Peptides against a protein of PDB entry 7K3S. Designs and how they scored, part 2

Target 1, 60 residues: chain A of PDB entry 7K3S
Amino acid sequence: MEELSGKPLSYAEKEKLKEKLAFLKKEYSRTLARLQRAKRAEKAKNSKKAIEDGVPQPEA

## One batch from the design tools (peptide; aimed at target 1 K20 L21)

Design b2_p22_4_s1 (made by RFdiffusion4, then SolubleMPNN; from b2_p22_4, 11 letters changed; failed a check: too like the target's own chain)
Amino acid sequence: EDEEILKKAEKEKEEKEKKEKE

## One batch from the design tools (peptide; made by RFdiffusion4, then SolubleMPNN; aimed at target 1 E27 L35 K39; its pose is not in this set)

Design b2_p23_2_s3
Fold by OpenDDE base, seed 3:
Structure b2_p23_2_s3 (fold): chain B 60 residues (1-60), chain A 23 residues (1-23)
Amino acid sequence: as target 1 above (60 residues)
Amino acid sequence: KEEEAKKRLKELQEEMKRLEEEL
C-alpha cells in the first residue's frame, strides 16, 4: 500500500475535502433512504403475495 | 435494487473514510 503520506494539505485543500465529505454524506443519506424504500416495497409485495396465489417475485 | 443500494452505501463509506484519513 503506497504510503500516500501526502504533503500536509493546505487550509484550502482541507476545506475542499470537507466540502467533498459533506457531498458524500448527502449521497449516503439519499442512498440509505432508497434502500429503506426498497426494503419496505419488498415487504409490502411479500405481504400482498400471501393473499394472491402464485406470482413470482421480481429479483430485487 | 436493494443489493445495488447496499453496494453503493459501502462504496460511499469507503470513500468517506479515505477523505477522513487525509484531513
Scores: peptide ipSAE 0.602, ipTM 0.924, DockQ to the pose 0.372
OpenDDE base, seeds 1, 2, 4, 5: peptide ipSAE 0.596, 0.597, 0.606, 0.595; ipTM 0.924, 0.925, 0.924, 0.925; seed 4 fails the geometry check

Design b2_p23_4_s1
Fold by OpenDDE base, seed 4:
Parts: sequence; C-alpha cells; structure tokens
Structure b2_p23_4_s1 (fold): chain B 60 residues (1-60), chain A 23 residues (1-23)
Amino acid sequence: as target 1 above (60 residues)
Amino acid sequence: DLDEKIEEHKKELEKKIEEALKE
C-alpha cells in the first residue's frame, strides 16, 4: 500500500478514491446479498435433511 | 472473512477521502 499519508491528494486522486469507494460499496452489497442467499439455502437444506433424517428441527 | 475485508477497505477509503477533504 503506497503511504499517501502526508501529501495533499490531487483532484484526480480524490475522484479515483471516490470511484474505488463506490465500487467497494457495490461489491459489499453484492457479497452481502450472496451471503443472505447462501444462509437461506443452507437453512432450507438443513430443514430438508432434518425432515428426511426424522430429527425434530429446533424452533428458531 | 470476505465481508470483513470489504468493510475494512471501505473504512480505509472513507478515512482517506475525509483526510483529503480537510486539506
């Protein structure tokens, strides 16, 4: 990581950081949506397996 | 792990932008 600590950032560098932040916020939202889908799919798989194995599901 | 790394880098970029806007 280049230590930009202590030099005033140019207008172009500030805009590039805003673009990187906007990209990162988008990737975060996309990853969070994937995690939420994975968690729902895991619960649904565990539910199907618990019904098939005759194990009472813990009431969540 | 990935979400934590994304949030860490997000906070780092937010800090760099705030520092750059104070000068």
Scores: peptide ipSAE 0.102, ipTM 0.683, DockQ to the pose 0.070
OpenDDE base, seeds 1, 2, 3, 5: peptide ipSAE 0.077, 0.100, 0.053, 0.099; ipTM 0.641, 0.685, 0.617, 0.690

Design b2_p23_4_s2
Fold by OpenDDE base, seed 4:
Structure b2_p23_4_s2 (fold): chain B 60 residues (1-60), chain A 23 residues (1-23)
Amino acid sequence: as target 1 above (60 residues)
Amino acid sequence: DLDKKIEEHKEELEKKIEEALKE
């Protein structure tokens, strides 16, 4: 990680950080939506697979 | 694990932006 600790960030660096933050917030929202979909699909599979195999799913 | 890493990096970037806006 580049230590930007201690220098005033240029306008261009501030804008680049805003773009990175916007990207990261988008990826977070996308991952959260996938997790929520996976959890709903798992509940729907577990209602169909409540009969045969206890395989521990890896925590993502 | 991935969601936690994304949130940690989000908080770090938010902090760096807030520090940059106080100068």
Scores: peptide ipSAE 0.094, ipTM 0.673, DockQ to the pose 0.081
OpenDDE base, seeds 1, 2, 3, 5: peptide ipSAE 0.048, 0.084, 0.081, 0.083; ipTM 0.610, 0.670, 0.652, 0.670

Design b2_p23_5_s4
Fold by OpenDDE base, seed 5:
Structure b2_p23_5_s4 (fold): chain B 60 residues (1-60), chain A 23 residues (1-23)
Amino acid sequence: as target 1 above (60 residues)
Amino acid sequence: DELDKQIEKHKEELQKKIEEALK
C-alpha cells in the first residue's frame, strides 16, 4: 500500500487551483475562437482572389 | 507570446500542486 501521505490541500489552496483552472479554460476558449475566426477570414480572402482572377481587368 | 507565457506559468504551478497532492 503506497501511503498517500501527502498533506491534504487546504481549502484556500483548492480555491486557488480552481481559479487557475478557470483562467486556463478561458484563455484556451479565447485562443480557439481567434483561430476559428482567422481560418474563416483566410477562406473568405481566398474565395475573393478566385473571383477577382476570373474578372477580366479593363484594358487600360 | 505573453499569453503562452501566462498559460505555461499556470500549467507549471498546477502540475507542482498536483504532484504535491499526490505525495
Scores: peptide ipSAE 0.080, ipTM 0.637, DockQ to the pose 0.068
OpenDDE base, seeds 1, 2, 3, 4: peptide ipSAE 0.069, 0.065, 0.063, 0.061; ipTM 0.631, 0.630, 0.629, 0.615

## One batch from the design tools (peptide; aimed at target 1 K43)

Design b2_p24_2 (made by RFdiffusion4)
Amino acid sequence: AAAAAAAAAAAAAAAAAAAAAAAA
Pose (drawn by RFdiffusion4):
Structure b2_p24_2 (pose): chain A 60 residues (1-60), chain P 24 residues (backbone only)
Amino acid sequence: as target 1 above (60 residues)
Amino acid sequence: not in this file (backbone only, 24 residues)
């Protein structure tokens, strides 16, 4: 399910690698997706296809 | 058949990009 990224890292290095870079990767693809979808749908109502989004965290 | 479906999907994506550019 998950991917074990960061074998030779100590407690703090690994803590920072998972939590910080995962938050950043999520919000990168997240904000990009919210605005990209809003852009295409507002210019012309097009047939949407796929998005992995599910649980929203009140974001606008 | 798979090559023809891929070509049709590419053409539809090009047309959607041209329509979005015209609306901008």

Design b2_p24_2_s4 (made by RFdiffusion4, then SolubleMPNN; from b2_p24_2, 24 letters changed)
Fold by OpenDDE base, seed 1:
Structure b2_p24_2_s4 (fold): chain B 60 residues (1-60), chain A 24 residues (1-24)
Amino acid sequence: as target 1 above (60 residues)
Amino acid sequence: KEKEKEEKEKKEKEEEEELLKKLE
């Protein structure tokens, strides 16, 4: 059992960690929104190609 | 007090930018 014998974080250190966590959560959400947009754009490109190639869309 | 708050907000933004730059 590693004793978490780290000195108790000061109030200021806890607030700084909350700010860092809030920033990381914001950038994570922004990156997820970009990824979801990219996946939707890729699906839309693949669907356009499937229509051009005369391939029936797989029903969802 | 207002200058101290502005300096704090500036340091927080600089730390956010440095953290973002380490993740890129």
Scores: peptide ipSAE 0.137, ipTM 0.677, DockQ to the pose 0.018
OpenDDE base, seeds 2, 3, 4, 5: peptide ipSAE 0.124, 0.135, 0.136, 0.129; ipTM 0.656, 0.675, 0.677, 0.668

Design b2_p24_3_s1 (made by RFdiffusion4, then SolubleMPNN; its pose is not in this set)
Fold by OpenDDE base, seed 3:
Order: C-alpha cells, then sequence, then structure tokens
Structure b2_p24_3_s1 (fold): chain B 60 residues (1-60), chain A 24 residues (1-24)
C-alpha cells in the first residue's frame, strides 16, 4: 500500500489546480448574477401586476 | 419560473465541474 499522502504536488499540478479554482469562481459568479437577475425580474412582474390590479379601469 | 431557472443553473454548473474533473 503506497501511502499517496506525502508527495508534494508538482509545479504543473499546482498551476492546474489554480486554473480549476479560477474557473469554478468565474462560474459561481456567473450563476449568482443569473439568479439575482431572475429574482429581480420576478419582483418586477409581481410589482407590475399589483399596479395593474390597483388602477380602477375608467368606466366607459 | 424562478425555481426552474435555479435548477437549470445548478445542473449547468455541476456538468462543468464534472467536465473539468474528467480532464484531471
Amino acid sequence: as target 1 above (60 residues)
Amino acid sequence: ELDEQIKRAKEELEKKIEEELAEL
């Protein structure tokens, strides 16, 4: 049983892990911005309906 | 509508994590 627990990561392995971490942070930020936009759009739809339901149609 | 957008955004992120893990 070779204890794989002790070999220091090579320079190339460390750079590959930094690249993956940068990618994951970018995708997280993109996903968060999409979700925040969706939540704002839903609030805007609900506010528009509340204004339209609160305006008495002028009786002709 | 919002819950389905959250679900799709999670599935898209999970798939990209799996693709990046498979390149290791």
Scores: peptide ipSAE 0.064, ipTM 0.678, DockQ to the pose 0.274
OpenDDE base, seeds 1, 2, 4, 5: peptide ipSAE 0.045, 0.050, 0.046, 0.051; ipTM 0.618, 0.625, 0.616, 0.626

Design b2_p24_5 (made by RFdiffusion4)
Pose (drawn by RFdiffusion4):
Structure b2_p24_5 (pose): chain A 60 residues (1-60), chain P 24 residues (1-24)
Amino acid sequence: as target 1 above (60 residues)
Amino acid sequence: EEEEEEEEEEEEEEEEEEEEEEEE
């Protein structure tokens, strides 16, 4: 399910690698998707296809 | 006739690109 990224890292290095870069990768693809979907749907109501979003964390 | 048909297809593709740009 998950991917074990970061073998030779100590406790703190690994803690910072997982938590920080995962928060950043989520909010990168997250904010991009929110606004990109709002942009295409508001210019013209088009037939949406796919999005991996599920649990929203009150974000606008 | 084949060259004329290719030119018409290119013109149609350009028009479609212009329409997409206007929509963007």

Design b2_p24_5_s1 (made by RFdiffusion4, then SolubleMPNN; from b2_p24_5, 12 letters changed)
Fold by OpenDDE base, seed 3:
Structure b2_p24_5_s1 (fold): chain B 60 residues (1-60), chain A 24 residues (1-24)
Amino acid sequence: as target 1 above (60 residues)
Amino acid sequence: KKKKEEEEKKKEEEKKKEEEEKKE
């Protein structure tokens, strides 16, 4: 019967992949939190600048 | 201690299955 099933991953390879996935999920969450903080900081800078420049804020 | 021993047993059982599959 045709071996179209690539070699089964060993227990050690599966655990190493679980650790890599857990690390990747943690780094993704950290990057997402940084992006959200950067977007909030940019909005706060633009709002402060537009108050200083006397420009009406775009209503959200 | 029990989690490491269960992890080692599961690794040994998976090696035994891979050795049986290579013998067919």
Scores: peptide ipSAE 0.070, ipTM 0.674, DockQ to the pose 0.006
OpenDDE base, seeds 1, 2, 4, 5: peptide ipSAE 0.070, 0.063, 0.068, 0.068; ipTM 0.670, 0.664, 0.670, 0.673

Design b2_p24_5_s2 (made by RFdiffusion4, then SolubleMPNN; from b2_p24_5, 13 letters changed; failed a check: too like the target's own chain)
Amino acid sequence: EKEKEEKEKKEKEEKKKKEEAERA

Design b2_p24_5_s3 (made by RFdiffusion4, then SolubleMPNN; from b2_p24_5, 10 letters changed)
Fold by OpenDDE base, seed 2:
Structure b2_p24_5_s3 (fold): chain B 60 residues (1-60), chain A 24 residues (1-24)
Amino acid sequence: as target 1 above (60 residues)
Amino acid sequence: EEKEKEEKEKEEEKKEKEKKELEE
């Protein structure tokens, strides 16, 4: 276990950490939007099959 | 104007290096 050196972060280390957090938040939002698009595309595939098979879709 | 372009290019190169360091 590396002891987190209890020294206060410098201004430069804080700015580098903010930039890394901004990047991670952007990639998280991109991944979330991709997941939501995939879930919508899956629902749209399942609805097309259920219309073809004559099965009533549960109204949302 | 040329110094401002060079500073922007250095900032973009720094941001690209930081993205690569975060993907490794």
Scores: peptide ipSAE 0.053, ipTM 0.638, DockQ to the pose 0.015
OpenDDE base, seeds 1, 3, 4, 5: peptide ipSAE 0.041, 0.045, 0.043, 0.049; ipTM 0.623, 0.636, 0.628, 0.642

Design b2_p24_5_s4 (made by RFdiffusion4, then SolubleMPNN; from b2_p24_5, 13 letters changed)
Fold by OpenDDE base, seed 1:
Structure b2_p24_5_s4 (fold): chain B 60 residues (1-60), chain A 24 residues (1-24)
Amino acid sequence: as target 1 above (60 residues)
Amino acid sequence: SKKKEEEKKKKEEEEEKKKKEAEE
């Protein structure tokens, strides 16, 4: 087993990793918000189509 | 900012000093 006892990261390396993690969390949240907007827009399109096709809305 | 980079460098030097003191 390679001991993951690599040399302890310097303060500067830890701060660079924190900055990278904060950036990745921000991009994740932005992507999640886009996905949630896309899913809501798709549901709204499908609901309009279901009304046009005379299909009863699935009860929630 | 030069001041933030100098403060990061000072903390890195302090962490390296503590590492040498723990290896003695």
Scores: peptide ipSAE 0.104, ipTM 0.749, DockQ to the pose 0.006
OpenDDE base, seeds 2, 3, 4, 5: peptide ipSAE 0.082, 0.087, 0.075, 0.075; ipTM 0.727, 0.726, 0.727, 0.713

Design b2_p24_6_s1 (made by RFdiffusion4, then SolubleMPNN; its pose is not in this set)
Fold by OpenDDE base, seed 4:
Structure b2_p24_6_s1 (fold): chain B 60 residues (1-60), chain A 24 residues (1-24)
Amino acid sequence: as target 1 above (60 residues)
Amino acid sequence: LEKKIEEHKRELEKKIEEEKKELE
């Protein structure tokens, strides 16, 4: 990928980069949604463990 | 599990920023 950093991108190269950016944005949004689900699942596990260990839940 | 998801998020954020800079 080192050869493109100084040359004016052709129209076809710009369109390919737009498609790649659209793909990466989609994968980013999927990854964020997975991360948010993981954080909720960890909180739910930690809350279940805190109930099992008799630790008072920190009030919100 | 969360650490691997956060790492993958950070890698995608970096790739998106690199591709944006190439499109400007």
Scores: peptide ipSAE 0.104, ipTM 0.681, DockQ to the pose 0.363
OpenDDE base, seeds 1, 2, 3, 5: peptide ipSAE 0.069, 0.063, 0.062, 0.068; ipTM 0.653, 0.629, 0.622, 0.655

Design b2_p24_6_s2 (made by RFdiffusion4, then SolubleMPNN; its pose is not in this set)
Fold by OpenDDE base, seed 2:
Structure b2_p24_6_s2 (fold): chain B 60 residues (1-60), chain A 24 residues (1-24)
Amino acid sequence: as target 1 above (60 residues)
Amino acid sequence: LDEEIERHKEELEKKIEELLKELE
């Protein structure tokens, strides 16, 4: 994005940026929750495999 | 996996900070 550093934003531009910010906060929360679930699933898979193969898996 | 989580967090945090600075 071009750095808007130094121009006063119009009311309409500020509202558009608030909408983008709300979207990014939502995508952050969604992404974090997905990645945390994936991490837990990977740990569960590695724990199951470590029991089956008798070898400790490195954290990826 | 943990490094990919941290990269995605950092990228989204930077974009949020940029938008907050534009709203000041």
Scores: peptide ipSAE 0.153, ipTM 0.715, DockQ to the pose 0.383
OpenDDE base, seeds 1, 3, 4, 5: peptide ipSAE 0.113, 0.151, 0.122, 0.147; ipTM 0.683, 0.714, 0.685, 0.725

Design b2_p24_6_s4 (made by RFdiffusion4, then SolubleMPNN; its pose is not in this set)
Fold by OpenDDE base, seed 5:
Structure b2_p24_6_s4 (fold): chain B 60 residues (1-60), chain A 24 residues (1-24)
Amino acid sequence: as target 1 above (60 residues)
Amino acid sequence: LDEEIERHKEELEKKIEELKKELE
């Protein structure tokens, strides 16, 4: 990725970056929701295994 | 699985911050 850290971005470049930013924010929100589901599923598994055997769960 | 998703979240956070700085 060219660090254009020295040139004013054109209007078209700024609009393209805004589209990328909107996409990344959407993917972030999806990833966060997936993470929250994973953590809930792990907690539910650990609560069910706490009844049957003291085996450390693999950190996944 | 959750650690892999957390790493991917942090990578997305960095890219979002970089793009915000380029848009300022």
Scores: peptide ipSAE 0.295, ipTM 0.837, DockQ to the pose 0.347; fails the geometry check
OpenDDE base, seeds 1, 2, 3, 4: peptide ipSAE 0.240, 0.269, 0.207, 0.196; ipTM 0.811, 0.825, 0.789, 0.780; seeds 1, 2, 3, 4 fail the geometry check

Design b2_p24_7 (made by RFdiffusion4)
Amino acid sequence: AAAAEAAAAAAEAAAAAAEAAAAA
Pose (drawn by RFdiffusion4):
Structure b2_p24_7 (pose): chain A 60 residues (1-60), chain P 24 residues (1-24)
Amino acid sequence: as target 1 above (60 residues)
Amino acid sequence: XXXXEXXXXXXEXXXXXXEXXXXX
């Protein structure tokens, strides 16, 4: 399921690698998706296809 | 990480296809 990224990292280095870079990677693809979808749908109502989003965290 | 990159690539491909449809 998950991917074990960061073998030779100590407790703090690994803590920071997982939590910080995962939050950043999520919010990067997250904010990009929210606004990109809003942009295409508002200009013209098009047939949407796929998005991996599921649980929303009140974000606008 | 790989899943997040795949989701970003899929969103970019969908955005390019929507822009091509709006231009048509």

Design b2_p24_8 (made by RFdiffusion4; failed a check: too like the target's own chain)
Pose (drawn by RFdiffusion4):
Structure b2_p24_8 (pose): chain A 60 residues (1-60), chain P 24 residues (1-24)
Amino acid sequence: as target 1 above (60 residues)
Amino acid sequence: EKIKEKAAFLKKEYSRTLARLQRA
């Protein structure tokens, strides 16, 4: 399921690698997706296809 | 230091991508 990224890292280095870079990778693809979808749908109501989003965290 | 550089890069790319979308 998950991917074990960061073998030779100590407790703190690994803690920071997982939590920080995962939050940043999520919010990068997240904010990009929110606004990109809003942009295409508002200019013209088009048939949407696919998005991995599921549980929303009150974000606008 | 490598983790800090990766985090700084991702913060920059996030802010750039958000500014481009807000401007569009």

Design b2_p24_8_s2 (made by RFdiffusion4, then SolubleMPNN; from b2_p24_8, 14 letters changed; failed a check: too like the target's own chain)
Amino acid sequence: EEIDKKIAELKEKYKETLEKLKKE

## One batch from the design tools (peptide; aimed at target 1 E13 K20)

Design b2_p25_3 (made by RFdiffusion4; failed a check: too like the target's own chain)
Pose (drawn by RFdiffusion4):
Structure b2_p25_3 (pose): chain A 60 residues (1-60), chain P 25 residues (1-25)
Amino acid sequence: as target 1 above (60 residues)
Amino acid sequence: ELSPAEKEKLEEEEEEEEEEKEEEE
């Protein structure tokens, strides 16, 4: 399911690699998706296809 | 915030820069 990224990292290096870069990778694709979908749907109501979003964390 | 390994690398780079400045002087 998950991907084991970071074999030769100590406790703190691995802690920072997983938590920080995962938060950043999530919010990168997350904010990009919220605004990109709002942009296309507001200009003209088009048939949406796919998004991996599921649990929202009150974000606008 | 930086990891311990990133901090150690920056300290080494600072020391190398100081040595270079001293050699130039």

Design b2_p25_3_s1 (made by RFdiffusion4, then SolubleMPNN; from b2_p25_3, 11 letters changed)
Fold by OpenDDE base, seed 2:
Structure b2_p25_3_s1 (fold): chain B 60 residues (1-60), chain A 25 residues (1-25)
Amino acid sequence: as target 1 above (60 residues)
Amino acid sequence: ELTPKELEELKKKKEEEEKKKKEEE
C-alpha cells in the first residue's frame, strides 16, 4: 500500500483535482461516443456488403 | 473551467492561507 501520507492537499489543489476530473470525464464521454459511432458505421458497412455478397447477415 | 467567482474564491483562500502561514512564523 503506497502510503498516501503526503501533506493534506490544499483547497486550491483539491479544486484543481476536481477540475481535472471533470475534464477527464468529458473527454472520456466524447471518446466513447466517437467509438460507438465508429462501431455503428462499421456494422452498417458490413451489413451493406453482406447483402451485396448474398451472405445471410448474423442477426444481432 | 472554473467560474470567475470560483477563481476569485481560490485566490482569496490562497491569500488567507498565506497570511495564516506568515502569522505562524
Scores: peptide ipSAE 0.166, ipTM 0.757, DockQ to the pose 0.092
OpenDDE base, seeds 1, 3, 4, 5: peptide ipSAE 0.162, 0.150, 0.155, 0.158; ipTM 0.753, 0.679, 0.757, 0.708

Design b2_p25_3_s2 (made by RFdiffusion4, then SolubleMPNN; from b2_p25_3, 10 letters changed)
Fold by OpenDDE base, seed 2:
Structure b2_p25_3_s2 (fold): chain B 60 residues (1-60), chain A 25 residues (1-25)
Amino acid sequence: as target 1 above (60 residues)
Amino acid sequence: ELTPKELEELKKREEEEKKRKEEEE
């Protein structure tokens, strides 16, 4: 058993860590929204190209 | 709410980042 014998976190340290976690969750959500937008834009480009090339779209 | 384990893991990562900055000075 690793004894997690770390010094108890102060109230201020706990609040700082909560703020960092809230920031990381926000940046993760922004990155996911960007990725989802990029995937939709790529699908739209591939769909346009396949219509121009006369190729049937694979049903996703 | 953050679990005690999540708080400790975040503190460990902050300490590792601090040590890395002290080694770069």
Scores: peptide ipSAE 0.191, ipTM 0.715, DockQ to the pose 0.045
OpenDDE base, seeds 1, 3, 4, 5: peptide ipSAE 0.185, 0.173, 0.174, 0.180; ipTM 0.714, 0.714, 0.709, 0.717

Design b2_p25_3_s4 (made by RFdiffusion4, then SolubleMPNN; from b2_p25_3, 8 letters changed)
Fold by OpenDDE base, seed 4:
Structure b2_p25_3_s4 (fold): chain B 60 residues (1-60), chain A 25 residues (1-25)
Amino acid sequence: as target 1 above (60 residues)
Amino acid sequence: ELTPEELKKLKEEEEEEKKKKEEEE
């Protein structure tokens, strides 16, 4: 149970929290974009393997 | 200046974004 609720944060601690949040938002967006590219690349590999293995692609 | 309520909200948003990042990794 985090006892952090009772201490007034300094101006510097508030700015550091804003900077951390902005950094975290940026890193999350980058990670999500990487994950989406990886999932697309995996689907493209699986479709290429299914063609090579003679599995009929589901018609779109 | 950030109010105590805005500061609480920023901490909650930081924790939620950490959790979302850990779930997507």
Scores: peptide ipSAE 0.157, ipTM 0.718, DockQ to the pose 0.035
OpenDDE base, seeds 1, 2, 3, 5: peptide ipSAE 0.151, 0.152, 0.155, 0.152; ipTM 0.715, 0.711, 0.710, 0.713

## One batch from the design tools (peptide; aimed at target 1 K43 K45)

Design b2_p26_1 (made by RFdiffusion4)
Pose (drawn by RFdiffusion4):
Structure b2_p26_1 (pose): chain A 60 residues (1-60), chain P 26 residues (1-26)
Amino acid sequence: as target 1 above (60 residues)
Amino acid sequence: EEEEEEEEEEEEEEEEEEEEEEEEEE
């Protein structure tokens, strides 16, 4: 399910690698998706296809 | 803006065609 990224890292290095870079990867693809969808749908109502989003965290 | 209007017109035409097909099936 998950991917074990970071074998030779100590407690703190690994803590920072998972939590920080996962938050950043999420909010990168998250904000990009929110605005990209809003952009295409507002210019012209087009038939949407696929998005992995599910649980929203009150974000606008 | 002209291309977006054309895309909306095409979608409306597709919806009308789908409605006609449903009526023919009924």

Design b2_p26_1_s1 (made by RFdiffusion4, then SolubleMPNN; from b2_p26_1, 14 letters changed)
Fold by OpenDDE base, seed 5:
Structure b2_p26_1_s1 (fold): chain B 60 residues (1-60), chain A 26 residues (1-26)
Amino acid sequence: as target 1 above (60 residues)
Amino acid sequence: KEEAEKKRKEREEKKKEEEKKKKEEE
């Protein structure tokens, strides 16, 4: 098992790594957008409950 | 469109040539 630790990556290996990186960046962005949407939906539910419960919302 | 297809074929050929060189060094 020659240590691949010193050889420059081939063109094919570099392109495969670029494709993997592009895929991971897309999945990260999708997950982040879902998380941000979930947090906004939770805040909107908590604001509806606070208005219904007569709790003064912190004015922005 | 033709230039983009030519560039795709050149990349695929280069990928196949490097994959052959890598299999010959193993």
Scores: peptide ipSAE 0.189, ipTM 0.781, DockQ to the pose 0.007
OpenDDE base, seeds 1, 2, 3, 4: peptide ipSAE 0.183, 0.181, 0.153, 0.184; ipTM 0.694, 0.769, 0.608, 0.667

Design b2_p26_1_s2 (made by RFdiffusion4, then SolubleMPNN; from b2_p26_1, 14 letters changed)
Fold by OpenDDE base, seed 4:
Structure b2_p26_1_s2 (fold): chain B 60 residues (1-60), chain A 26 residues (1-26)
Amino acid sequence: as target 1 above (60 residues)
Amino acid sequence: AEEARKEREKRREEEERRRREEEERR
């Protein structure tokens, strides 16, 4: 089975891919941090609303 | 200094590539 050993990437192509990967990892971490902040803010809003609506919070 | 390191790394990668291409021909 001829594995299509795709032409080995040049050093310059590998460095461009490393830079793209570093950029994507940075954008992923920023997006994840935004999502986690949004989820915490939503939980805090829902907890405030449940206190205002007189619903007993289950003690943890 | 950094550019000379990149050029040496590029040369080593080209040599490794040639060695792999020779191994696949055997």
Scores: peptide ipSAE 0.249, ipTM 0.813, DockQ to the pose 0.006
OpenDDE base, seeds 1, 2, 3, 5: peptide ipSAE 0.243, 0.242, 0.230, 0.182; ipTM 0.802, 0.804, 0.792, 0.772

Design b2_p26_2 (made by RFdiffusion4; failed a check: a repeat of another design)
Pose (drawn by RFdiffusion4):
Structure b2_p26_2 (pose): chain A 60 residues (1-60), chain P 26 residues (1-26)
Amino acid sequence: as target 1 above (60 residues)
Amino acid sequence: EEEEEEEEEEEEEEEEEEEEEEEEEE
Protein backbone atom coordinates (compact mmCIF):
# COMPACT_ATOMS: atom_id res chain seq x y z
CA MET A 1 0.00 0.00 0.00
CA GLU A 2 2.51 2.65 1.16
CA GLU A 3 5.98 3.10 -0.29
CA LEU A 4 9.05 2.82 2.00
CA SER A 5 10.91 6.03 0.91
CA GLY A 6 14.09 6.66 3.03
CA LYS A 7 16.20 3.61 4.09
CA PRO A 8 19.50 5.18 5.50
CA LEU A 9 17.82 7.94 7.50
CA SER A 10 17.97 8.26 11.29
CA TYR A 11 14.92 8.82 13.56
CA ALA A 12 14.66 12.61 13.05
CA GLU A 13 15.69 12.70 9.36
CA LYS A 14 13.05 10.02 8.57
CA GLU A 15 10.47 11.74 10.75
CA LYS A 16 10.96 15.00 8.82
CA LEU A 17 11.10 13.28 5.38
CA LYS A 18 7.76 11.41 5.73
CA GLU A 19 5.71 14.04 7.56
CA LYS A 20 6.86 17.22 5.93
CA LEU A 21 7.28 16.10 2.30
CA ALA A 22 4.00 14.05 2.44
CA PHE A 23 2.08 17.16 3.78
CA LEU A 24 3.63 19.25 1.04
CA LYS A 25 2.97 16.56 -1.79
CA LYS A 26 -0.70 16.35 -0.49
CA GLU A 27 -1.44 20.09 -0.26
CA TYR A 28 0.42 20.57 -3.70
CA SER A 29 -1.89 18.09 -5.55
CA ARG A 30 -4.79 19.12 -3.22
CA THR A 31 -4.93 22.91 -3.79
CA LEU A 32 -4.08 22.45 -7.43
CA ALA A 33 -7.11 20.09 -7.74
CA ARG A 34 -9.57 22.21 -5.86
CA LEU A 35 -8.90 25.28 -7.94
CA GLN A 36 -8.44 23.51 -11.28
CA ARG A 37 -11.87 21.71 -10.87
CA ALA A 38 -13.55 25.01 -9.75
CA LYS A 39 -12.05 26.72 -12.80
CA ARG A 40 -13.29 24.25 -15.46
CA ALA A 41 -16.71 23.70 -13.91
CA GLU A 42 -17.48 27.44 -13.49
CA LYS A 43 -16.50 28.53 -17.04
CA ALA A 44 -18.74 25.83 -18.51
CA LYS A 45 -20.51 22.88 -16.80
CA ASN A 46 -18.49 19.98 -18.20
CA SER A 47 -18.75 16.22 -17.51
CA LYS A 48 -16.16 15.54 -14.76
CA LYS A 49 -14.25 12.21 -14.89
CA ALA A 50 -11.92 11.22 -11.98
CA ILE A 51 -10.48 12.55 -8.68
CA GLU A 52 -8.78 10.53 -5.80
CA ASP A 53 -10.13 12.99 -3.18
CA GLY A 54 -12.36 11.51 -0.52
CA VAL A 55 -12.16 12.87 3.08
CA PRO A 56 -12.34 16.72 2.98
CA GLN A 57 -10.53 18.81 5.65
CA PRO A 58 -12.64 22.14 5.57
CA GLU A 59 -10.61 23.70 2.77
CA ALA A 60 -11.62 26.70 0.58
CA GLU P 1 -52.73 9.00 -17.13
CA GLU P 2 -50.74 9.60 -13.95
CA GLU P 3 -47.67 7.76 -15.47
CA GLU P 4 -47.92 9.92 -18.63
CA GLU P 5 -48.13 13.16 -16.55
CA GLU P 6 -45.04 12.06 -14.59
CA GLU P 7 -43.12 11.29 -17.83
CA GLU P 8 -44.08 14.74 -19.20
CA GLU P 9 -42.91 16.45 -16.01
CA GLU P 10 -39.53 14.50 -16.24
CA GLU P 11 -39.13 15.56 -19.86
CA GLU P 12 -39.83 19.27 -18.96
CA GLU P 13 -37.27 19.08 -16.17
CA GLU P 14 -34.69 17.53 -18.53
CA GLU P 15 -35.32 20.34 -21.13
CA GLU P 16 -34.99 23.03 -18.45
CA GLU P 17 -31.61 21.50 -17.33
CA GLU P 18 -30.37 21.39 -20.93
CA GLU P 19 -31.40 25.02 -21.48
CA GLU P 20 -29.56 26.05 -18.26
CA GLU P 21 -26.45 24.14 -19.40
CA GLU P 22 -26.54 25.84 -22.83
CA GLU P 23 -26.86 29.29 -21.16
CA GLU P 24 -23.91 28.58 -18.90
CA GLU P 25 -21.78 27.40 -21.89
CA GLU P 26 -22.52 30.68 -23.75

Design b2_p26_2_s3 (made by RFdiffusion4, then SolubleMPNN; from b2_p26_2, 13 letters changed)
Fold by OpenDDE base, seed 3:
Structure b2_p26_2_s3 (fold): chain B 60 residues (1-60), chain A 26 residues (1-26)
Amino acid sequence: as target 1 above (60 residues)
Amino acid sequence: KEEEKRKEEEEKKKKEEEEELKKKRE
């Protein structure tokens, strides 16, 4: 395994890294949107349960 | 038809670049 630590990246290697970075940014944004949706769904479940249990919701 | 040909050419080019990157690691 030659140390990649000193050779200038070719044009093709740089473009491939840009594509990988764009893909990773898209997957990050998708995962973040899923996490935010899950947190909103959990908050909505807790709010429904607290209305049923007569517990005052903390006003945000 | 032309958009499909462009996607196939981009996929071929991407496969060639991946193979070249494998060959440089060895």
Scores: peptide ipSAE 0.149, ipTM 0.668, DockQ to the pose 0.007
OpenDDE base, seeds 1, 2, 4, 5: peptide ipSAE 0.135, 0.114, 0.125, 0.141; ipTM 0.712, 0.683, 0.613, 0.677

Design b2_p26_2_s4 (made by RFdiffusion4, then SolubleMPNN; from b2_p26_2, 14 letters changed)
Fold by OpenDDE base, seed 4:
Structure b2_p26_2_s4 (fold): chain B 60 residues (1-60), chain A 26 residues (1-26)
Amino acid sequence: as target 1 above (60 residues)
Amino acid sequence: EEEKKKEEEKKKKEEEEKKELERARK
């Protein structure tokens, strides 16, 4: 554990941390959107395979 | 010597942050 030296963060250090937090929030949202797209794409592939294999689609 | 190592580590972290921001803009 890096001891957060009990020195008050400078204004510049606080702004850098805000920028890092904004960046991480953006990358998190991008990763979630990618994961949701991948899950939808896998469902669409599995439904196409189920149609080709003649497996009755489970009624939703 | 310890103060010089802390300054070099801060400079390295700042360079890594600049590289990360540059990769996010491409």
Scores: peptide ipSAE 0.153, ipTM 0.697, DockQ to the pose 0.012
OpenDDE base, seeds 1, 2, 3, 5: peptide ipSAE 0.141, 0.143, 0.146, 0.146; ipTM 0.703, 0.688, 0.698, 0.702

